# Peptides against a protein of PDB entry 1MQS, part 97

Target 1, 223 residues: chain A of PDB entry 1MQS
Amino acid sequence: ILKMLFLNKDLNNNDNITTITDDIFNQQEIIWKVLILDIKSTATISSVLRVNDLLKAGITVHSLIKQDRSPLPDVPAIYFVSPTKENIDIIVNDLKSDKYSEFYINFTSSLPRNLLEDLAQQVSITGKSDKIKQVYDQYLDFIVTEPELFSLEISNAYLTLNDPKTTEEEITGLCANIADGLFNTVLTINSIPIIRAAKGGPAEIIAEKLGTKLRDFVINTNS

## One batch from the design tools (peptide; made by RFdiffusion4, then SolubleMPNN)

Design b2_p19_4_s3 (from b2_p19_4, 15 letters changed)
Fold by OpenDDE base, seed 4:
Structure b2_p19_4_s3 (fold): chain B 223 residues (1-223), chain A 19 residues (1-19)
Amino acid sequence: as target 1 above (223 residues)
Amino acid sequence: SLIDKIMEEQNAEFKKLLS
């Protein structure tokens, strides 16, 4: 997250948030930026950073992507939003409107290929592709609740998975979503976990899906 | 890191699509 806030520059990850922000604040001129969030990413940011941290990172204003936002044509913007068509369209509209000077686009999770292509197509049509400085998948689709503990914050996941009225299709879909979230988390922590799950239930399904995703990723990145 | 690599790849792919 901090890296993103500093326009994805390399940071010393061995330091705590306060040390990092203090060091940067003291050593470098702050580039003031706007941070554009959605509801989900707001929760993510809030779980890790405080307002003071944002300020130290040069975030002068943060707003929801769906909110009416005043143009700041001389200010770079960091988008940290869900990878949805709606958000893509809004970003492109902001680009068309010259709402900000530069656009650093970060998605909370992997942007599907079709949406990436859509984004590229729309941006190309605007003729303002030069303003798009970065397009990154951050894989930060989780909430940090405490050290070494995270949550995907999927509403009523436990209830849904344990409700006998829940359909198999619903369970499968939810398990897929959970697996995606876990996958993103694994990538974020840069460590391949040993997956353990109870047998005979949704946990096993999730574990299998996650395992497959991880294997596929490793294969694809090594190829 | 893995995440850095992925981010860079995504960015590169996007740039490629714009070209």
Scores: peptide ipSAE 0.338, ipTM 0.875, DockQ to the pose 0.662
Fold by OpenDDE base, seed 2:
Structure b2_p19_4_s3 (fold): chain B 223 residues (1-223), chain A 19 residues (1-19)
Amino acid sequence: as target 1 above (223 residues)
Amino acid sequence: SLIDKIMEEQNAEFKKLLS
């Protein structure tokens, strides 16, 4: 998260948030920027950072992507939002309107190829591709409640998975989403976990999906 | 890091698509 707030510059990972922000604040000229969030990413940020941390990171203003935002054509913007068509369209509209000077686009999870292509196409049409500085997947689609405990905050996940009226397709879809979130978490932690799941339930499905994703990832990265 | 590599790859791919 801090890396993103500092425009994805390399940060020393061994320092606590306060030390990192203080060091950067003291050693480098702070680039003031706008942070654009959605509801999910707001929760993520809030779980990890305090308002003061945002200020120390050079965030002068933070707003929701769906809110009306005043143009700040001389200020760079960091988008940290869900990988949705809606958000892409809003970003492109902001680009068209020259709402900000530069656009650092960060998605909370993996952007599907089709959406990436859509974004690229729309940006190309605007003729303002030079303003797009970065397009990253941050894999931060989770809330940290404790250092060793986190939540994906998927709405009604427990209820849905335990409701006998829920269809197999719905369960499979939800489990896939959960597995994706966990995969993102694993990538963020940069370690391969030992997966423990209860047998005979959704947890097992999730574990299997996650295992597959991890195996595929390891294979692809080693090639 | 692995995550950095993935991020960079996506960014590179995006740039290719713009071209």
Scores: peptide ipSAE 0.350, ipTM 0.880, DockQ to the pose 0.673
Fold by OpenDDE base, seed 3:
Structure b2_p19_4_s3 (fold): chain B 223 residues (1-223), chain A 19 residues (1-19)
Amino acid sequence: as target 1 above (223 residues)
Amino acid sequence: SLIDKIMEEQNAEFKKLLS
């Protein structure tokens, strides 16, 4: 997250956020930025950072993407939002309106190819593609509840998985979503975990899906 | 890092789409 707030520049590997921000201040002048969030990403940011951390990272103001925002044409903007068509359209509208000087777009999870193409197409039409500096998948679609425990914050997951009226298709879909979230988390941690799951239930299904994703990823990245 | 490479790939892909 801090790396994103510093426009995805390399940061010193320190365990202390304050030390990292102080080091950056000593190395270069602070760049003031606007941070645009959605409801989900706000929760993610709040779970990891304090308000003072945002200020130290050069975030002058943060707003919700759906909120009416005043133009700051001389200020770069960091978007950290869910990978949705709606958010893409809003970003493009902001671009058309010259709302900010530069656009650093970060999606909370993987942006599907079709949406990436849509974004590119719309940006191309505006003639302002030079203002788009970065488009990244951050893989930060989770909430940290404690140092070694996190949540994907999927609404009613437990109830849905345990409701006898839930269809197999619904269960499969939900398990896939959970596995995707876990996969993103693993990528963020930058370490392949040992997967432990209870047998005979949804956890096992999720573990299998995650295992497959990880194996496929390792194969593809090593090729 | 691995994640940095993945992120850069996404960025590069977007740039290619704009070209």
Scores: peptide ipSAE 0.345, ipTM 0.876, DockQ to the pose 0.655; fails the geometry check
Fold by OpenDDE base, seed 5:
Structure b2_p19_4_s3 (fold): chain B 223 residues (1-223), chain A 19 residues (1-19)
Amino acid sequence: as target 1 above (223 residues)
Amino acid sequence: SLIDKIMEEQNAEFKKLLS
């Protein structure tokens, strides 16, 4: 997250958030930026950073993507939003209106190919592609509750998984979604975890799906 | 890092699509 807030520049992550922000604040000129969020990413940011951290990162204003926002044509914008068609359209509209000087687009999770193509197409049509400085997938589709505990914030997941009326298809689908979220988390941590799950229930299904995703990913990235 | 690589690949792909 901090890297994103500093326009995805390389940061030394050996220190805690406070130390990193303090060091950067003291060592270089602050580039003031606007941070554009959605409801989900707001929760993510809030779980990890304090308002003071945002300020130290040069975030002068943060707002929701769906809110009416005043143009700041001389200020770069960081988008950190869900990978949806709606958000893409809003970003493109902001681009068309020259709402900001530069656009650093970060998606909370992987942007599907079709949406990436759509974004590219729309941006291309505007003739303002030069203002798009970055398009990144941040894989931060989770909420940090404490340093070693996080939540995917999937609504009623526990209830659904434990409801006897829930169908196997629904369970499978939900488990897949959970596995996707965990996969994103693993990518963010940048390490391959040992997966532990209770046997004989949804946790096992999730673990298996996650394991498969990780194995496939490792194979594909190392090939 | 792995995540950096992934992000860069996405960015590169986007730029490629723009061209």
Scores: peptide ipSAE 0.347, ipTM 0.877, DockQ to the pose 0.655

Design b2_p19_4_s4 (from b2_p19_4, 15 letters changed)
Fold by OpenDDE base, seed 4:
Structure b2_p19_4_s4 (fold): chain B 223 residues (1-223), chain A 19 residues (1-19)
Amino acid sequence: as target 1 above (223 residues)
Amino acid sequence: SLIDKIMQEQNEELKKLLS
């Protein structure tokens, strides 16, 4: 997250947030920028950073992507939003309208190829591709609650998974979503985990799905 | 890192598409 806020510059990960922000604040001229979020990413950011941290990172204003936002044509913008068609369209519209000076686009999770192509195509049509400085998948679609605990913040996941009226299809779908979130988390941590899950329930399903995703990823990446 | 690699690949792909 801090890396994103500093336009994906390399940061020393061994330092705490305060130290990093203080050091950067003291050593470099602050580039003021706008942070554009969605509901999900807002929760993510809020779980990790305080308002003061954002300010120290040069975030002068933050807003939701779906909200009406005033143009700041001389200010660069950081988008940190879900990889959806809707968000892409909004970003492109913002680009068309010259809402900001530069666009640093960070998706909270993996951007599907079809959406990447769509983004590229739309941007190409605008003739303003030079304003897009970065496009990254941050894989930060999770909430940090404590140093060694995180949550995907899926509403009523426990209830859904334990409700006897829930269909198998619904369970499978939810498990897939959870596995995707966990997969993204693993990629962010950049470490292959040992997966432990209770047997005979949704946790096992999730573990299996996650394992498969990880294996496939490793194979495809090394291939 | 894995994430860096993915980011790099996607960025390169985007650049290619926009070229």
Scores: peptide ipSAE 0.000, ipTM 0.358, DockQ to the pose 0.591
Fold by OpenDDE base, seed 5:
Structure b2_p19_4_s4 (fold): chain B 223 residues (1-223), chain A 19 residues (1-19)
Amino acid sequence: as target 1 above (223 residues)
Amino acid sequence: SLIDKIMQEQNEELKKLLS
């Protein structure tokens, strides 16, 4: 997250947030930026960062992506939002209107290829692709509640998975979402887990999906 | 200072958003 706030520059990851922000604050002039969030990313940031951390990172204004926002044409913007068609359309509209000077787009999870292509196509039509400075997948689709505890914040997951009225399609879809969230978590932590799951239920489905994703990723990265 | 005032206002706004 701090890396994102500093426009994805390399930071010393071994230091605590306060030390990092203090060092940067003391060494160079702060670049003031706008931070644009959605509901999910707001929760993510709030679980990890304090207000003072954001200020020290140069965040002068923060807003929700769906809220009316005043133009700041001389200020760079950091988007940290879910990879959805709706958010892409809003970002493109902001680009069209020259709402900010530069656009640093960070998606909370992996951006599907179809949406990436859509984003690219729309941006190309605007003729303002030069303002798009970065597009990153941050893989932060989880909430840190405690130092060693996190949540995917999937509503009614337990009820859905245990309700006999739930369809197989719904279960499969939910399991896929959970697996995606866990995969993103693994990538964020940068450690390959040992997967343990109960057999004969949704947990096994999730484990299989996650295992496949991890194996594919390792193969592709070593390639 | 003006800087302190701005920082305070921004801090309050951020707190509201993050609450």
Scores: peptide ipSAE 0.000, ipTM 0.319, DockQ to the pose 0.020
Fold by OpenDDE base, seed 3:
Structure b2_p19_4_s4 (fold): chain B 223 residues (1-223), chain A 19 residues (1-19)
Amino acid sequence: as target 1 above (223 residues)
Amino acid sequence: SLIDKIMQEQNEELKKLLS
């Protein structure tokens, strides 16, 4: 929780909460933030942190996600809420209205892939994806910045790759399309990447295809 | 500062929330 409040920076867990907050408060310029909660996360925060801890962490404003909130366009916001369609829609609406300067989204539990895709799609439509700085859950660790993260905007890619009814031919075709998109991206940035992919799945197939394309390109360019 | 003012207002509300 403290890690979240400090924008998911690494903290020394050997110290007590009060010592950590005091040290950070004294050593660094405090970044004032808004904390947006729901009923479940409120209980979680209350069990771990004191009011003084939140203040020392730079939480200047707190509110429930379903409550009407005043815009603070110059203040970054931390969302710590349940991974629901309703909460995602509210976050996107807040983004559309420029309610805050930056958005750090932390879900209280695992975000289903379909909801992640929904979030990504809605954010993309707003044209304000640069304001989404982080999306976290128990398993996700994403920093969403234009230089570091991009989308190929392929509809239902995850669903297609994970649906048992999808044929191997369809998977192979989709992987090829993804590899083509990545290849084109590499060409535009004019840098050869190191490719990392999970083993034993579509990601490995994509990585192999992309690697082949890159090798062929290098050979042809040097020839 | 504006931040200080907001913090003062929010402190009481935060106490209620964490209580």
Scores: peptide ipSAE 0.000, ipTM 0.361, DockQ to the pose 0.020
Fold by OpenDDE base, seed 1:
Structure b2_p19_4_s4 (fold): chain B 223 residues (1-223), chain A 19 residues (1-19)
Amino acid sequence: as target 1 above (223 residues)
Amino acid sequence: SLIDKIMQEQNEELKKLLS
């Protein structure tokens, strides 16, 4: 998240958030930015950072993407939003309107190919592709509730998995979604975990799916 | 890092799509 707030530049992650923000604030001129969020990303940011942290990262104002926002044509904007058609359309409209000086787009989860193509097509039509400086997939599909605890914020997961009326397809789908969320969490943390799960239930299925995804990812990325 | 690699690849893909 801090990397995103500093326009995805490399940061030393060995220090805590406060130390990093203090050092950067004191050592270089801060670039003031606008942070554009949606409901999901707002929860994510709020769980990890304080207002003071945002300020030290150069975030002067933050707003929801669907809110009416005043043009700030001389200020760069960081978008941290879900990869949806609606959000893409809003970003493109903001681009057309010259709402900000530069656009740093960060999607909270994986951007599907079709949406990437849609974004590219719309941006190309505007003739303002140079204003889009970055497009990143942050893979932040979790909420930090405690230092060593996080949640995927999937509603009624336990009920769904334990309801005898739930179909195998629904269970499989939910387990896949949970595994995807955990996978994205692992990528965000940038550390391969040791997976522990209760045996004989959905947790084991999820653990197996996650393990497979991690192995495949490591193999495919050659790292 | 792994995430940085993915982000870089995404940006390169975007550039290609924008011609």
Scores: peptide ipSAE 0.014, ipTM 0.404, DockQ to the pose 0.611; fails the geometry check

Design b2_p19_5_s1 (from b2_p19_5, 11 letters changed)
Fold by OpenDDE base, seed 3:
Structure b2_p19_5_s1 (fold): chain B 223 residues (1-223), chain A 19 residues (1-19)
Amino acid sequence: as target 1 above (223 residues)
Amino acid sequence: SSNYENFLSKYKDLVNKFS
């Protein structure tokens, strides 16, 4: 839940809610956001967070999805709602009306394929797909910030790679997992990529691993 | 692994529809 409120960025799991919010407040400028809920998610949020926690997380306004909401076209919105046709239609209508500047959609449970397709189809028709920054559910965790730009959003990847206490074995393992994810993504898109990575760090390790996987795949498929 | 496969399938669907 806290991860969602901070736009699904990596957080330190060892810290309590207050410590996390205080650290972020002190280190970064607060991004003010709107939080849109339904009845079920309201109960979930209320069981874990206090009103003060929401404020510290940058939530300036929270409302029910079915309520009339005032436009805030310069403010990003976080949706945390059930994966239903009704909620999808409301989100798309909010998108059409430019109710918010950016849309971060988090479904409370698994989004069925037919509803995902419906969402994607409706959004594509609006021509405003660039405003949809994130879509998450129980099984779908990825971000598309720009055309042909995406992130796997592997939990704690940045923290693990930059923590001096992390072992070389742990780094190597994480890099392998990232490379596997990228490899599978490439195969899914059915396109052979040109790989670019910063030199002298984990990105280079990942690039080398991915390159090897792709080469091996091509050799095996052509033999 | 099953969760990851489901993710990939949904991701593919979304990418195809948004492209």
Scores: peptide ipSAE 0.024, ipTM 0.590, DockQ to the pose 0.042
Fold by OpenDDE base, seed 4:
Structure b2_p19_5_s1 (fold): chain B 223 residues (1-223), chain A 19 residues (1-19)
Amino acid sequence: as target 1 above (223 residues)
Amino acid sequence: SSNYENFLSKYKDLVNKFS
């Protein structure tokens, strides 16, 4: 099931429509965090980013996932690692040990269903699912944190979105349905979310559709 | 180049998640 994190921002009456609509996709606060990498992702980052770029992104420390890392229980962590059983186990161990305050997990490639289920199962056992804020891969946008975690109860959504045999039309249709569900959810919680979605997959499509719906709604309600 | 762009996109997404 595709889930999206909605960071509810109270609508300030002083915000113009444009500001509100822009805020749907933009967060301006710099949060200092740690970045956990593996060998593969380190190579990728090193090829593209400079240390200064990481600092600008609020990355204060970056480390390898297999390295012994000091606990930073008050600091959020971004994992950018390969979707492997080993990495999942390490992440779960880090979660168990309260190594960081929040866990934002970004897999460098598609997370297989079996590994997703394994992650979910292990996390569920820890009782610390609330610390996992996001799980992303090429096709997955997943939120574990309650109460923002919810299901649209769309049958086989994950399978459909990740099946290479699924047609673009089917994906588009499903994404539209998901976006509608999310939109209704947003209306129910009566707050405009900041939409976060992984790029290059169904999540992005859904986010775009949802964003459009929300923008239209805000415009129409303020008019 | 495709891998680079994909990474940049992912990185930007990561940045945006915390910006």
Scores: peptide ipSAE 0.015, ipTM 0.436, DockQ to the pose 0.027; fails the geometry check
Fold by OpenDDE base, seed 5:
Structure b2_p19_5_s1 (fold): chain B 223 residues (1-223), chain A 19 residues (1-19)
Amino acid sequence: as target 1 above (223 residues)
Amino acid sequence: SSNYENFLSKYKDLVNKFS
C-alpha cells in the first residue's frame, strides 16, 4: 500500500510504516497526489494506515470513485479500486475530462484480460494515453500482450503439486524451478507478460516469484 | 525510473494495438 502511495517506487520493506513515511517526508520533496478509492479499498487503507500517514505520503485529497470530484488538472491521481467495468469507465471518463494531470491505476485484485483490453481500447480512442502512467494489479508490474502458448515440459509437475504426500519444501522447490523457467522464457521472447494465476495455490506462489524476478531484472538492466 | 519507462512503453504499445 505504501509503495502504491509513492507511485510504486521501491521502498525498504524492513522498516515499519512510520519510519518509512518519516524518512521520505524529511529527505525527499513531497509530490502531492489525489487518492481515489472504492468501498472495499477504503476499508483496506483504513486498516493499515493512519490519517497522518496519508498526509506524509503526499495525499492531499482522498475520495470515492463514484462520488462527484472536483477537477484538479495539475495534480496526479492514484486510483486504488476494484477491477470492474464500471470503475474502468469512470477512470476513462475522468481521463476524457482532463480531471487530473496523470493517472496511476492500481487494481485491488487481478485485472482480467478482457477488462485490460477494454481499458486500452477506450484509452486509445481518447488520444490521451500519455496521461496514464501506470496500470497495476497484484500480479501486474508490466503490461504486455498475451504470451504465446508454451510448455516448460517439467516432468510430473502436476502430479507432484497435487500429491498429498509431497512436502512443503518440495512444492516450494518446484515452484521456484517453474518460476525460473518462466523467467527464462520471458527473456528469450523479449516480452514481459501479464501474469495470471489462481489464488490460494502453487500458481500464486509461482506468480509472486516470477514477478520478483522480473522486477529485479528490470532494475538491474536499467541501472 | 527505468522500470517506469519500460512499463510506459509497453502500455503505449498495448494502447496502439487497439488504435
Scores: peptide ipSAE 0.019, ipTM 0.545, DockQ to the pose 0.056; fails the geometry check
Fold by OpenDDE base, seed 2:
Structure b2_p19_5_s1 (fold): chain B 223 residues (1-223), chain A 19 residues (1-19)
Amino acid sequence: as target 1 above (223 residues)
Amino acid sequence: SSNYENFLSKYKDLVNKFS
């Protein structure tokens, strides 16, 4: 939940909520944002966070998704709602009306494929897909910041890769997963990338794996 | 593995629609 409130950035879960919020508040610029909830997610948030925690997370206003909400076109919004057709339609309507500057969508549970497709289809028609910055659920974590820039945002990837307790096997496995995601992205974009990565770390491993996959694909396709 | 495959499938579908 805290991760969501901080736009799904990696957080150190070893600290209590107060310590995390205080550290972030003191070390990082607070992005002020609106939190959009439904009845179920309201109960979830209330069980874990206090009003002061929301404020420290930069939540200026929180409202129910079904309530009439005033436009705040210069303010980013975090949605934390159930994956339903109704909520998707409301989000898309909010997007069409330029209700907020940016949309960070977090579903409280798994978004079914049909609903994801519906969301994507509706958003594509609006021509405002660039305003959708994040879509998250239990199994889908990614960021769309620019039309040509995507991030998989695999949960705790950075923490896992930088934790000294993480085994080499775990690192290799995670790097493989990241490479697979990137590979699929490249294929979708239909452009062969120039791969650049920092040397001596997981990024290099990912780059090598991705490069191999791309080379193999090109060979097999020309074959 | 099933969770990751599901993620990839959903991601690919979304990317295609947003493209």
Scores: peptide ipSAE 0.022, ipTM 0.582, DockQ to the pose 0.041

